# Designs tried in a protein design run: peptides against a protein of PDB entry 6MBK. Part 247

Target 1, 240 residues: chain A of PDB entry 6MBK
Amino acid sequence: GFEMVNFKEEGFGLRATRDIKAEELFLWVPRKLLMTVESAKNSVLGPLYSQDRILQAMGNIALAFHLLCERASPNSFWQPYIQTLPSEYDTPLYFEEDEVRYLQSTQAIHDVFSQYKNTARQYAYFYKVIQTHPHANKLPLKDSFTYEDYRWAVSSVMTRQNQIPTEDGSRVTLALIPLWDMCNHTNGLITTGYNLEDDRCECVALQDFRAGEQIYIFYGTRSNAEFVIHSGFFFDNNSH

## One batch from the design tools (peptide; made by RFdiffusion4, then SolubleMPNN)

Design b2_p30_3_s1 (from b2_p30_3, 10 letters changed)
Fold by OpenDDE base, seed 1:
Structure b2_p30_3_s1 (fold): chain B 240 residues (1-240), chain A 30 residues (1-30)
Amino acid sequence: as target 1 above (240 residues)
Amino acid sequence: KWAMLIERGITLEEFRKEQELLDEIFAEEE
């Protein structure tokens, strides 16, 4: 009932191929298609993951490395998904000097500086790990781990990570949700949830969509500071 | 029906907690 389309102004999105009614379950993504901390552990990154305390402690960092490894793997199952991701972002990690100066007048400046500092620290740390750790030898990024690569991966995860339950529902983990996250944002209500019985993400239509219309979802309620951190956008009248 | 609602990204509070955790981790590595 939908197709991937590269919109000129919005990048990739989903377009309805038929009429979709409000509240209709039009999209579902099984766990096996998700990029998760678990899939990272089961990938070429697994041996390093099992030996590195930061990867184990920080699911978002594990996802970032997982994303980099899969991007560098021509035969990765997720190549079609990865190719839909932006090559660069408008997040604060990409800000020019004038944009950073603008942030100094906002409440987000402290969080942005924290992110910048920690991202640099992470890169420095993992650069050493990749150069010296025995289990890093098999990583496809062994000889091509730049700050630009890491910045991209961190930004990709930051803007697209989602909390989902583990298979047994006992814990919460992080996931990138291919296909679903191609939906661009509009105001509304949350229409996506995880069905543990069928072990899949499920999305119901926010509204009626006619054939040929772009399908939008509501990403969630965010503060202005959250928008800055996640997307680089600042809205004067947004508070939360 | 759903075990969790799915929202894009993390909250500012969660972000700050992640940064605090990172600060702690790197302090230990120094």
Scores: peptide ipSAE 0.558, ipTM 0.915, DockQ to the pose 0.843; fails the geometry check
Fold by OpenDDE base, seed 4:
Structure b2_p30_3_s1 (fold): chain B 240 residues (1-240), chain A 30 residues (1-30)
Amino acid sequence: as target 1 above (240 residues)
Amino acid sequence: KWAMLIERGITLEEFRKEQELLDEIFAEEE
């Protein structure tokens, strides 16, 4: 009932191919299609993950490396999804000097600088790990790990990571949700949840959507600073 | 019935916690 479309101002999004009613379950994504910390652990990254304290402690970083490994793998199951991701982002890590200077007048600047510092430190750390750690030799990114690669991966995860339950429902983990994360943001209520019984993410329509209309979701309550940091923009109707 | 709601991305608070954790991790390495 939907298709991926490149919209003029918003970039890629989902468009309804039929009329969708409010609260209709129009989209679901089974766990097996998600990129998760668990799938990272079960991938070629697994051996390194088991030996690196940062990967173990930071699920978002684990996802970033998982994304990089899968991108570098021609036969990756997630290639179709990865190809839909932006090659670059408009988030602060991609800002030019003038854009950063503009941020200096905002409350977001301290967080942005923190991100710059930490991203650089992470890259330096993992560059060394990839070059020296025995379990890194089998990684497809062994000889091709640039800051640009890392910046892209962390930005991809930062903008798209979601909390979901583990398979047994005992803990919370992180996941990228293909197809669903193509939905652009609008004001409203959260209309996505995880169905553990069927082991899938489920999205119900926020409102009625007619055939040909873009399907929007509410990402959650976010401040303007959050939008700057995580999305690189200010939402016009964001009152938070 | 949903086990939990899913919000796309993370909050500023969660972001800050991630940064703090990273700071702690890197401080321990020095």
Scores: peptide ipSAE 0.522, ipTM 0.909, DockQ to the pose 0.892
Fold by OpenDDE base, seed 2:
Structure b2_p30_3_s1 (fold): chain B 240 residues (1-240), chain A 30 residues (1-30)
Amino acid sequence: as target 1 above (240 residues)
Amino acid sequence: KWAMLIERGITLEEFRKEQELLDEIFAEEE
């Protein structure tokens, strides 16, 4: 019912291959296809995760490392997904000096500086961990862990992480949702939820989409500053 | 039907909380 398309200005997105009606369940992604904190724990990263307080405390960082490990693994199940991710981002971590200077006049500057500081600190910390920790020896990034790698992973997770329920529904965890997260943003209502009975993410159409039209979703209520920080862009029709 | 709604990404508030937590974690390591 849909296909991946590289749109001229919007980058990768989903296009309808048939007419889709509003509220129609057109896309679902089972848990087993998600990149989650749990899948990170069950991967080659697991032993290190079990002994590193930061990985345990910060699900987003766990996902970032999970993403890096899987990217470096040619046989990774998620290679097709990872290949759809941008190689670089327009987020503040990639800003040039002039762009950062522009941010000084915005409300986002404090958050950006915080992100810069913390990202650098994280990299320095984990560089040492990877070099010295016994459980890091089997990581595919053992001999190649650059700031650029880490910046990419952090940015990928920052722009794409989602809250989903744990398998038993008792808690909330973090996940990257392949295929679904390719949908570009439009104004509207949240049309994605988690079905625990079938253990999958489900997306219903926000509106009617004709064959050949791009499928959009509403990412959530976000300010322009949030879009800059999390997505690197301003949304023209943003109500905030 | 759905256990929870899924927003793509996180809110600014959640982001700030993550940054604060990181600050706390690193302060303990120093």
Scores: peptide ipSAE 0.519, ipTM 0.909, DockQ to the pose 0.887
Fold by OpenDDE base, seed 3:
Structure b2_p30_3_s1 (fold): chain B 240 residues (1-240), chain A 30 residues (1-30)
Amino acid sequence: as target 1 above (240 residues)
Amino acid sequence: KWAMLIERGITLEEFRKEQELLDEIFAEEE
Protein backbone atom coordinates (compact mmCIF):
# COMPACT_ATOMS: atom_id res chain seq x y z
CA GLY B 1 0.00 0.00 0.00
CA PHE B 2 3.04 2.31 -0.02
CA GLU B 3 6.39 2.87 -1.69
CA MET B 4 9.65 4.62 -0.91
CA VAL B 5 10.03 7.91 -2.72
CA ASN B 6 12.62 10.65 -2.70
CA PHE B 7 10.58 13.80 -2.19
CA LYS B 8 11.89 17.22 -3.04
CA GLU B 9 12.79 19.22 0.06
CA GLU B 10 11.95 16.37 2.44
CA GLY B 11 14.21 13.59 1.20
CA PHE B 12 13.07 9.99 1.39
CA GLY B 13 9.52 9.31 2.53
CA LEU B 14 6.61 6.95 2.01
CA ARG B 15 3.96 7.46 -0.64
CA ALA B 16 0.61 5.70 -0.66
CA THR B 17 0.05 3.44 -3.66
CA ARG B 18 -3.63 3.05 -2.80
CA ASP B 19 -6.16 4.86 -0.70
CA ILE B 20 -5.48 4.33 2.99
CA LYS B 21 -8.16 5.07 5.56
CA ALA B 22 -7.62 6.70 8.90
CA GLU B 23 -6.76 4.19 11.64
CA GLU B 24 -5.99 1.49 9.07
CA LEU B 25 -3.03 -0.72 9.94
CA PHE B 26 -0.96 -0.03 6.85
CA LEU B 27 2.57 -0.67 8.12
CA TRP B 28 4.18 -3.19 10.44
CA VAL B 29 7.79 -4.12 11.09
CA PRO B 30 8.68 -7.44 12.76
CA ARG B 31 11.35 -7.45 15.47
CA LYS B 32 13.74 -9.41 13.28
CA LEU B 33 13.96 -6.47 10.87
CA LEU B 34 14.80 -3.92 13.58
CA MET B 35 18.25 -2.73 14.46
CA THR B 36 18.36 -3.31 18.20
CA VAL B 37 20.81 -3.68 21.03
CA GLU B 38 20.20 -7.41 20.69
CA SER B 39 21.04 -7.41 16.98
CA ALA B 40 24.19 -5.46 17.83
CA LYS B 41 25.16 -8.16 20.32
CA ASN B 42 24.56 -10.81 17.68
CA SER B 43 26.63 -9.00 15.03
CA VAL B 44 30.36 -8.64 14.42
CA LEU B 45 30.23 -6.10 17.26
CA GLY B 46 29.19 -8.81 19.71
CA PRO B 47 32.62 -9.83 21.01
CA LEU B 48 33.60 -6.23 21.69
CA TYR B 49 30.21 -5.49 23.21
CA SER B 50 30.64 -8.33 25.68
CA GLN B 51 33.86 -6.77 26.97
CA ASP B 52 33.12 -3.04 26.88
CA ARG B 53 31.26 -1.54 29.81
CA ILE B 54 30.12 1.57 27.92
CA LEU B 55 28.56 -0.41 25.07
CA GLN B 56 26.81 -2.54 27.65
CA ALA B 57 25.60 0.40 29.71
CA MET B 58 24.53 2.69 26.86
CA GLY B 59 22.11 1.21 24.37
CA ASN B 60 22.22 4.30 22.17
CA ILE B 61 26.00 4.00 21.81
CA ALA B 62 25.66 0.30 21.04
CA LEU B 63 23.21 1.22 18.28
CA ALA B 64 25.56 3.88 16.94
CA PHE B 65 28.38 1.36 16.62
CA HIS B 66 26.02 -1.22 15.22
CA LEU B 67 24.98 1.28 12.57
CA LEU B 68 28.60 2.08 11.68
CA CYS B 69 29.56 -1.58 11.44
CA GLU B 70 26.60 -2.40 9.23
CA ARG B 71 27.24 0.63 7.01
CA ALA B 72 30.79 -0.58 6.48
CA SER B 73 29.59 -4.11 5.68
CA PRO B 74 28.70 -4.50 1.99
CA ASN B 75 26.62 -7.61 2.66
CA SER B 76 24.68 -6.13 5.58
CA PHE B 77 20.98 -6.90 5.64
CA TRP B 78 20.36 -3.27 6.54
CA GLN B 79 22.21 -1.73 3.59
CA PRO B 80 18.96 -0.72 1.86
CA TYR B 81 17.84 0.99 5.06
CA ILE B 82 21.17 2.68 5.74
CA GLN B 83 21.23 4.09 2.22
CA THR B 84 18.03 5.98 3.00
CA LEU B 85 19.55 7.76 5.99
CA PRO B 86 20.72 11.34 5.62
CA SER B 87 24.43 11.80 5.08
CA GLU B 88 24.29 14.86 7.32
CA TYR B 89 21.90 16.15 9.96
CA ASP B 90 20.64 19.42 11.34
CA THR B 91 21.42 18.30 14.88
CA PRO B 92 23.59 20.45 17.16
CA LEU B 93 26.68 18.39 16.35
CA TYR B 94 26.49 19.88 12.86
CA PHE B 95 25.79 23.46 13.93
CA GLU B 96 27.83 26.31 12.57
CA GLU B 97 29.06 29.12 14.77
CA ASP B 98 26.07 31.33 14.06
CA GLU B 99 23.65 28.61 15.05
CA VAL B 100 25.52 27.93 18.28
CA ARG B 101 25.53 31.63 19.10
CA TYR B 102 21.80 31.72 18.61
CA LEU B 103 21.39 28.85 21.06
CA GLN B 104 23.24 30.83 23.73
CA SER B 105 20.06 32.81 24.21
CA THR B 106 18.02 29.65 24.75
CA GLN B 107 17.62 27.07 27.49
CA ALA B 108 19.08 24.41 25.19
CA ILE B 109 22.65 25.72 25.27
CA HIS B 110 23.73 23.67 28.28
CA ASP B 111 22.38 20.47 26.77
CA VAL B 112 24.08 21.20 23.46
CA PHE B 113 27.42 21.78 25.14
CA SER B 114 26.96 18.58 27.11
CA GLN B 115 26.40 16.69 23.88
CA TYR B 116 29.48 18.21 22.27
CA LYS B 117 31.62 17.32 25.25
CA ASN B 118 30.36 13.79 25.66
CA THR B 119 30.43 12.98 21.95
CA ALA B 120 34.06 14.04 21.79
CA ARG B 121 34.87 11.99 24.89
CA GLN B 122 33.11 8.96 23.45
CA TYR B 123 34.99 9.26 20.19
CA ALA B 124 38.34 9.54 21.94
CA TYR B 125 37.51 6.55 24.13
CA PHE B 126 36.36 4.32 21.31
CA TYR B 127 39.16 5.37 18.99
CA LYS B 128 41.56 3.95 21.54
CA VAL B 129 39.41 0.85 22.00
CA ILE B 130 39.28 0.19 18.26
CA GLN B 131 43.05 0.58 17.99
CA THR B 132 43.94 -1.62 20.94
CA HIS B 133 41.21 -4.13 21.70
CA PRO B 134 41.70 -7.62 20.22
CA HIS B 135 38.05 -7.99 19.29
CA ALA B 136 38.11 -4.76 17.32
CA ASN B 137 40.28 -6.33 14.61
CA LYS B 138 37.27 -7.92 12.95
CA LEU B 139 35.28 -4.71 12.83
CA PRO B 140 34.90 -3.31 9.32
CA LEU B 141 35.58 0.17 10.71
CA LYS B 142 38.97 -0.81 12.17
CA ASP B 143 40.94 1.34 9.77
CA SER B 144 38.22 3.91 9.13
CA PHE B 145 36.80 5.47 12.26
CA THR B 146 36.63 9.26 12.10
CA TYR B 147 34.85 11.80 14.23
CA GLU B 148 32.64 12.52 11.22
CA ASP B 149 31.62 8.87 11.16
CA TYR B 150 30.85 8.92 14.85
CA ARG B 151 28.85 12.15 14.91
CA TRP B 152 26.83 10.82 11.98
CA ALA B 153 26.04 7.62 13.83
CA VAL B 154 25.25 9.43 17.07
CA SER B 155 23.00 11.86 15.24
CA SER B 156 21.29 9.04 13.36
CA VAL B 157 20.51 7.22 16.58
CA MET B 158 19.55 10.37 18.46
CA THR B 159 16.97 11.29 15.84
CA ARG B 160 15.70 7.78 15.15
CA GLN B 161 16.02 5.68 18.30
CA ASN B 162 12.82 4.27 19.74
CA GLN B 163 11.90 2.55 22.96
CA ILE B 164 10.33 -0.84 22.42
CA PRO B 165 9.67 -3.75 24.75
CA THR B 166 11.95 -6.76 24.95
CA GLU B 167 10.59 -9.94 23.43
CA ASP B 168 9.17 -11.08 26.77
CA GLY B 169 7.86 -7.61 27.56
CA SER B 170 9.74 -7.46 30.86
CA ARG B 171 12.05 -4.59 29.94
CA VAL B 172 12.45 -1.69 27.55
CA THR B 173 15.16 -1.67 24.89
CA LEU B 174 16.18 0.60 22.02
CA ALA B 175 15.57 0.08 18.33
CA LEU B 176 15.88 1.71 14.96
CA ILE B 177 12.78 0.88 12.97
CA PRO B 178 13.48 0.57 9.23
CA LEU B 179 10.76 1.47 6.76
CA TRP B 180 8.61 3.05 9.47
CA ASP B 181 11.09 5.80 10.23
CA MET B 182 10.97 6.81 6.58
CA CYS B 183 7.66 8.47 7.34
CA ASN B 184 8.13 12.19 7.59
CA HIS B 185 6.52 14.11 10.41
CA THR B 186 3.35 16.11 10.87
CA ASN B 187 1.31 17.29 13.82
CA GLY B 188 -1.19 14.85 15.23
CA LEU B 189 -1.41 11.92 17.60
CA ILE B 190 0.85 8.95 18.16
CA THR B 191 -0.30 6.17 15.84
CA THR B 192 2.49 3.65 16.33
CA GLY B 193 2.79 0.96 18.96
CA TYR B 194 4.37 -2.38 19.66
CA ASN B 195 2.33 -5.55 19.37
CA LEU B 196 3.96 -8.14 21.62
CA GLU B 197 1.69 -10.98 20.55
CA ASP B 198 2.84 -10.68 16.95
CA ASP B 199 6.22 -9.25 18.01
CA ARG B 200 6.13 -6.27 15.67
CA CYS B 201 5.86 -2.52 15.46
CA GLU B 202 2.49 -1.44 14.10
CA CYS B 203 1.50 1.86 12.55
CA VAL B 204 -2.05 2.96 11.81
CA ALA B 205 -2.85 5.84 9.51
CA LEU B 206 -3.13 9.23 11.18
CA GLN B 207 -5.66 10.33 8.57
CA ASP B 208 -7.01 9.34 5.20
CA PHE B 209 -4.31 9.24 2.54
CA ARG B 210 -5.16 9.05 -1.13
CA ALA B 211 -3.12 7.13 -3.65
CA GLY B 212 -0.12 9.24 -4.55
CA GLU B 213 -0.03 11.21 -1.29
CA GLN B 214 2.87 11.18 1.11
CA ILE B 215 2.21 9.35 4.37
CA TYR B 216 3.05 11.35 7.48
CA ILE B 217 3.18 10.35 11.13
CA PHE B 218 3.41 12.27 14.37
CA TYR B 219 6.78 11.80 16.06
CA GLY B 220 5.54 12.96 19.45
CA THR B 221 4.93 16.09 21.48
CA ARG B 222 8.13 17.88 22.36
CA SER B 223 9.27 21.26 23.58
CA ASN B 224 11.48 23.49 21.47
CA ALA B 225 14.42 22.39 23.59
CA GLU B 226 13.59 18.78 22.83
CA PHE B 227 13.34 19.62 19.15
CA VAL B 228 16.79 21.18 19.22
CA ILE B 229 18.29 18.08 20.77
CA HIS B 230 16.18 15.68 18.77
CA SER B 231 16.01 17.38 15.38
CA GLY B 232 18.22 20.46 15.58
CA PHE B 233 15.48 23.04 15.07
CA PHE B 234 12.70 24.94 16.79
CA PHE B 235 8.98 24.77 16.16
CA ASP B 236 6.40 27.38 16.92
CA ASN B 237 3.77 26.00 19.28
CA ASN B 238 5.43 22.55 19.15
CA SER B 239 4.46 22.14 15.50
CA HIS B 240 6.23 19.66 13.30
CA LYS A 1 -3.56 -3.84 22.21
CA TRP A 2 -0.14 -2.21 22.22
CA ALA A 3 2.40 -2.77 24.95
CA MET A 4 3.97 0.62 24.26
CA LEU A 5 3.41 3.66 22.15
CA ILE A 6 6.38 4.47 19.97
CA GLU A 7 7.67 8.02 19.70
CA ARG A 8 10.54 9.03 17.46
CA GLY A 9 13.77 9.85 19.27
CA ILE A 10 14.22 10.70 22.93
CA THR A 11 12.89 13.36 25.26
CA LEU A 12 15.00 16.07 26.80
CA GLU A 13 14.69 14.31 30.13
CA GLU A 14 15.96 11.05 28.65
CA PHE A 15 18.78 12.91 26.94
CA ARG A 16 19.86 14.51 30.19
CA LYS A 17 19.79 11.15 31.94
CA GLU A 18 22.02 9.71 29.23
CA GLN A 19 24.45 12.59 29.62
CA GLU A 20 24.53 12.17 33.38
CA LEU A 21 25.23 8.47 33.01
CA LEU A 22 28.04 9.21 30.58
CA ASP A 23 29.54 11.69 33.00
CA GLU A 24 29.46 9.07 35.72
CA ILE A 25 31.00 6.40 33.50
CA PHE A 26 33.84 8.63 32.36
CA ALA A 27 34.48 9.85 35.88
CA GLU A 28 35.08 6.25 36.91
CA GLU A 29 37.49 5.73 34.02
CA GLU A 30 39.60 8.77 34.99
Scores: peptide ipSAE 0.522, ipTM 0.909, DockQ to the pose 0.837

Design b2_p30_3_s2 (from b2_p30_3, 8 letters changed)
Fold by OpenDDE base, seed 5:
Structure b2_p30_3_s2 (fold): chain B 240 residues (1-240), chain A 30 residues (1-30)
Amino acid sequence: as target 1 above (240 residues)
Amino acid sequence: KWAMLIERGITLEEFREQNKLLDKIFEELE
């Protein structure tokens, strides 16, 4: 019903291969295909996760390390997904000096500085952990853990982390949702939800899409500042 | 039908909460 395509302006997105009607369930992603905190715990990162306070407390950081470990693993189940991720981002962590100066005049500057500070602190902390912790020896990033690697992982998670329910529905956790997160943004209503009975993310079409058309979703109500921070772009037609 | 609606990404407030939590943890580690 759809395929991944590199669009001229938007980059990678999803294109309909057939006509899709509004409200049609056209895309679903089972939990087992998601990158989650649970999958991080069950991976090579598990032993370190079980002994590190930050990894345990910060699901987004756990996902960042999970992403790095899987990227460094040639036989990772998520290699096809990881290969679709940008190698670099347009988020503030990648801004040039002049772009940062521009942000100083915006409402986003405080949050951007917080991100800079925290990302640096995280890297310094985990660099030491990876060098000294016994359970870090088995990680594929043991001998290659650069700030650039960490910046990439943090940015990937920052731009793609989603809240989903735990398997029992008792709590909220974080997940990267492969394939679905390729959808680019348009104005509308939320058309994605989690089906606990079938244990999968489900996306229904926001509108009719003809074969050959790009499939868009509504990301949610976001300010322009939020788009800059989380997606690395301004949405010109943002209704917020 | 759905247990939860899924927004693509997180809100600014959620982002701030993550940063705040991390700051707290680092303070506890120091």
Scores: peptide ipSAE 0.607, ipTM 0.941, DockQ to the pose 0.844
Fold by OpenDDE base, seed 3:
Structure b2_p30_3_s2 (fold): chain B 240 residues (1-240), chain A 30 residues (1-30)
Amino acid sequence: as target 1 above (240 residues)
Amino acid sequence: KWAMLIERGITLEEFREQNKLLDKIFEELE
């Protein structure tokens, strides 16, 4: 009922191929298709994950490394998804001097500086780990781990990470949700949830969409945080 | 039906807590 389209102003998005009614379940993504902390543990990253405290404690960092490993793997299941991701971002990690200076007038400046510091620190730490740890030798990024790569991965996860339940529903974990995260943002109500019985993310239509129309979702109130992290601004109405 | 709603991204507070946690871990590793 939908197709991937590269829209002129919004980049990749989903377009309806048929009429979709409001509240219709038009999109679902099974857990097995998600990039999760669990899939990271089950990948080539697994042995290192089991030995590194930061990877274990920081699900977002685990996802960043998972993303880098899969990107560097020609036969990765997620290659089609990874190819849809931006090659660069407009996050503060990519800001030029003038843009950073502008942030000094915003409430986000402290958080942005923290992000700069932490990202650099993470890179330095993991660069050493990748060079010295016995379980890093099989990583496809062993000889190709640059700050630019890491910045990209961190930004990808920062802008696309989602909270989902664990398989047993006992805890909350992080995931990238392929296909679903191609939906661009509009104001409205949350129309995505996790169905534990069928073990999948489910998205129902926010409104009626006619064939040929772009399908939008509401990212939620958390999108305001994304605006801060991405642009250094707060938005009262969570418009994007 | 749904165990939880899925919202894009994390909150600013969660972001700050992640940074704080990371700082703590690094402090312990040093």
Scores: peptide ipSAE 0.582, ipTM 0.932, DockQ to the pose 0.733
Fold by OpenDDE base, seed 2:
Structure b2_p30_3_s2 (fold): chain B 240 residues (1-240), chain A 30 residues (1-30)
Amino acid sequence: as target 1 above (240 residues)
Amino acid sequence: KWAMLIERGITLEEFREQNKLLDKIFEELE
């Protein structure tokens, strides 16, 4: 009912291959296809995860390392997904000096500085961990862990991390949702939820989409500053 | 039907909280 397409200006998105009616369940992604903190724990990263306080406490960082490990693994189940991710981002971590100067006039500057500081600290910390920790020897990134790699992973997770329930539904955790996260943003209502009975993310159509039309979702209530920080762009029709 | 709604990404507040938590952890590790 849909396909991934590289749209002009908007980049990759989803296009309907048939007419989709409003509220129709057109897309679902089972938990086993998600990149989650749990899948990170169960991967080659698991042993290190079990011994590193930051990885244990910070699901987003765990996902970033999980993403790097899987990218470096030719036989990774998530290779098709990873290949759809941008190689670079327009987020503040990639800003040039002039762009940062522009941010100084915006509400986002303090958050951007915080992100810069923390990302640098994370890299320095994990560089040392990867070089010295015994369990890091199993990681495919052992001999190739650059700031550029880490910046990419952090940015990927920053722009794509989602809150979902744990398998037992008792807590909230983080996940990357392949294919679904290709949907670009429009104004509307949240049309995605998690079905615990079937253990899958489910997306219903926000509106009618004709064959050939791009499928949009509402990302949620976001400020323009938030879009800059998380997505590197301003949404012109954003009400916030 | 759904256990929770899923927003695409996280909020700015959640982002800030992640950064605060990380700062705290680093302080404890140092």
Scores: peptide ipSAE 0.609, ipTM 0.941, DockQ to the pose 0.857
Fold by OpenDDE base, seed 1:
Structure b2_p30_3_s2 (fold): chain B 240 residues (1-240), chain A 30 residues (1-30)
Amino acid sequence: as target 1 above (240 residues)
Amino acid sequence: KWAMLIERGITLEEFREQNKLLDKIFEELE
């Protein structure tokens, strides 16, 4: 009922191939298709994950490394998804000096500086880990771990990480949700939830979408500062 | 029906918490 389309202005999004009615369950993604902290633990990253405190404590960083490892793996299950991700982002980590100056007039400046600091610290830390840790030897990124690669992975996760329940529902964890995360944002109500019984993400249509129309979702209540940090743009019609 | 709602991405507050947590961990590793 939908297809991926590279829209001229928005980049990749979803387009309806048929009429979709409001509240119709048009998209679901089983847990097995998600990139999760658990899938990271079960991947080639697993041994290092089990021995590194930061990977264990920071699900977003675990996902970033998971993403890098899978990108470097030709036979990765997630290659089709990874290939849909931007090769670069318009987020602050990619800002030129002149662009950073404009952030000084925004409420995002403090958070952006925090991001710069922490991303640099992460890279420095993990560069050393990858070079010295015994369990890093099997990582496909062993000899190709650049700041640009890491910046890309961090930015990918930053812009796409979602909170979902663990399999047993006892905790909240982080996941990238392929296909679904291609939906661009519009104002409305949250129309996505996790069905633990069927162990899948479920998305119902926010409104009627005619065949050929782009399918939008409401990301949640976000400030413009949040959009700058997480998406690299301002949403003029944002209610927050 | 749903165990939780899924928002696309994380909030600014959650972002800040991630950064604070990382800062704490680095301090502990020093």
Scores: peptide ipSAE 0.611, ipTM 0.941, DockQ to the pose 0.856; fails the geometry check

Design b2_p30_3_s3 (from b2_p30_3, 9 letters changed)
Fold by OpenDDE base, seed 3:
Structure b2_p30_3_s3 (fold): chain B 240 residues (1-240), chain A 30 residues (1-30)
Amino acid sequence: as target 1 above (240 residues)
Amino acid sequence: KWAMLIERGITLEEFREQEKKLEEIFKELE
C-alpha cells in the first residue's frame, strides 16, 4: 500500500500506492525487524555490552554503538535501513558558532551545552575502551572510530529513538523503527502503537491518503526546545 | 489493543534525564 520515495524537499518518505482510509492499519513492523537494546546485546557488541557500565546503563548509547557496528558490517540485516538515514544532521551537535549564539537567547542553550560536553566525553571514553578492551577486538569499528562517526550515531538515535514495551510488556525499552520512521511529520494525533499480542509496531492512517500522496504521521507534541535538541529546528518550521 | 502509544523520539525531560544519568556515571568512573 506504500512505497519509499525520495521527495524533493522532505527527503525520503512514504507514498501511498493505493487509497488508504483514515484509521486503516497500513504499516506494521515486527519486533524482530527493530533495532533494539536487545538486538545490540545479541550482536557483535554483546560481549562488550556485558562488561561496560555505560552501555548497560544507557540504552540510547547502546543503540548508537549498535548502529555504528551494523553500519560497518556489509552483511548487516539493517543495511537497507541504515542507508536511508541522513549522513549529517542539523541537530545541535552539528551547529556552527552563529547557530549556537542564537540559542544563547533561549533556554535550549543549557541542554545543547550538556549534550556537547557529554558526547565529547562519551567519545573519549569509548575510544579508549575500543582500543584497550579485549571484547572490542572483533568490533568492525575497531580501527575506524572517529568523533564524526560517533556524533552521527548519537544524532541518529537522538532523532529516531522510540520507547516501546519489552517483549513481556513489563518494562519500557528503546528502539529504532525501520520503515516507519521514514514517515515525515504533520500536525495531528498519535496513530502509532505497539501490539504486544502480535509483537509489532502498528501505524494507522492519520487521515485519508489517496494513491500518490505522501503519508505523514504526527511525531508527537514537542516544544521548540525539544525540536531544537532532537531535530535542530523549531516546531513552527517543522515540515519533516 | 495497543500496549502503548509510540511518539517519535523522546521528550525533553527524558533527554535531560539521559544526560544527567550519563554525567553521574562518568563521575562514578573517575
Scores: peptide ipSAE 0.569, ipTM 0.931, DockQ to the pose 0.858
Fold by OpenDDE base, seed 1:
Structure b2_p30_3_s3 (fold): chain B 240 residues (1-240), chain A 30 residues (1-30)
Amino acid sequence: as target 1 above (240 residues)
Amino acid sequence: KWAMLIERGITLEEFREQEKKLEEIFKELE
């Protein structure tokens, strides 16, 4: 009912191949197709994950490393997905001097600087880990781990991370959702949820879409964190 | 039907908590 299309200004998105009616379940993604902390544990990163305090404690960082490892793996199942990700972002981690100077006039400056500081520290830490840790020897990024690579992965995760339930529904974990996150954003209502019985992410159509039209979803009410992550802006009214 | 709704991103509070948590971990490791 849909196909991947590279739109000129919007990048990759989904286009309807047939008419889709509002509220129709047109897209679902089983857990096995998601990039999760669990899939990171089950990947080449697993041995290092089991030994590293930060990877164990920080699911978003685990996902970032998982993403880097899979990107560096030619036979990765997620290669088609990874190739759809932007090669660079307009997040504060990519800001030039003038843009950072602009942030000094905004309330976001403290959060942005925190992100800068922590991301730099993460890179320094993991650079050493990759060079010295026994379980890092087989990582595909062993000989190619630059700050540019790391900030890309961090930015990818920060802009695309989603909360989903664990398999038993007892906890909330983080996931990247391939195919689904190719949908570009429009204003509306949340039309995506997780079906635990079938163990899949499900998306129903926000509106009617005709064949040939781009399929949009509502990402959710943007929080201040999202504005910081995406644009380096801060709004007094924090949305959740 | 759904166990939870899926939205992108995290709240500002969660972001700040993550940053704080990471700082604390670094203090433990260094």
Scores: peptide ipSAE 0.600, ipTM 0.937, DockQ to the pose 0.703
Fold by OpenDDE base, seed 5:
Structure b2_p30_3_s3 (fold): chain B 240 residues (1-240), chain A 30 residues (1-30)
Amino acid sequence: as target 1 above (240 residues)
Amino acid sequence: KWAMLIERGITLEEFREQEKKLEEIFKELE
């Protein structure tokens, strides 16, 4: 029903291969295909996770390390997904000095500075952990853990982390949702939800899409500052 | 039908909460 395509200006997105009607369930992603905090715990990262307070407390950081470990694993189940991720981002962590200076005039500046500070601290902390912790020896990151790697992982998670329910529905956790997160943004209504009975993310079409058309979703109500921080762009038609 | 709606990404407030939480953890580790 759809395929990944590199669009001229928007980069990678999803294109309909057949006509899709509004409200049609055209895309679903089972939990087992998601990158989650739980899958991080069950991966090679598990032993370190169980011993590190920050990994345990911060689901987004756990996902970042999970992403790095899987990227460094040639036989990772998520390699096809990881290969679709940008190698670099247009988010503030990648901004040049002039771009940061521009942000000083925006509402995003304080949040950006916070992220800069925290990301640097995270890297410094985990660099030491990876060098000294016994459970880090089995990680593919042991011999190569650069700030560039960490910045990439943090940015990947920042731009793609989603809240989903736990399997029992008792709590909210974080997940990367492969394939679905390739959809680019348009104004509209939320058309994605989690089906606990079938244990999967489900996306229904926001509108009719003809074969050959790009499939868009509504990301949610976001300010321009949020788009800058989380997606690295300003959305001119933002109704926020 | 759905247990929860899924927004693509997180809100600014949720981002700030993550950053704040991390800062608090670092303070505890120092």
Scores: peptide ipSAE 0.618, ipTM 0.943, DockQ to the pose 0.839
Fold by OpenDDE base, seed 2:
Structure b2_p30_3_s3 (fold): chain B 240 residues (1-240), chain A 30 residues (1-30)
Amino acid sequence: as target 1 above (240 residues)
Amino acid sequence: KWAMLIERGITLEEFREQEKKLEEIFKELE
């Protein structure tokens, strides 16, 4: 009912291949296809994860490393997904001096500086870990771990991390949701949820979409500043 | 039917919490 398309100016998105009615379940992604903290633990990163305090405590960082490891793995199951990700982002971690100066006039500046500091500290920490820890030897990024790599991974996770329930539904965890996160944003209501019975993310259509139309979702109630930080773009019609 | 709704990304508050938590962990490791 849909296909991935590279739209002009909007980048990759989903296009309807048939008419989709409002509230129709048109897209679902089983847990096994998600990039999760659990899949990170079960990957080549697992041994290091089990011995690193930060990876264990910070699901978003675990996802970032998981993403880097899978990107560096030619036979990774998630290669098709990873190839759809931007190679560069418009997030604050990529801001030039003039852009940072602009942010100084906004409430986002404190968050941006915090992220800069933390990201730098993370990189320095993990650079040392990768160089010295025995369980890092099998990582595909062992001999190629740059700040640019890490910045990309952090930004990818920052813009695409989602909260989902654990398999037993007892807790909330983090996940990247392939294919689904290709949907670009429009104003509306949240139309995605997790079905624990079928163990999958489910997305219903926000509105009617005709064959050939781009399928949009509502990302959530966010300010433009939040969109800059979390999505790397502005949305003029955002009512937050 | 859904256990929870899924927004794309996390809230600004959740972001700040992640950053704060990381800072605390770094302090513990030092």
Scores: peptide ipSAE 0.608, ipTM 0.939, DockQ to the pose 0.834

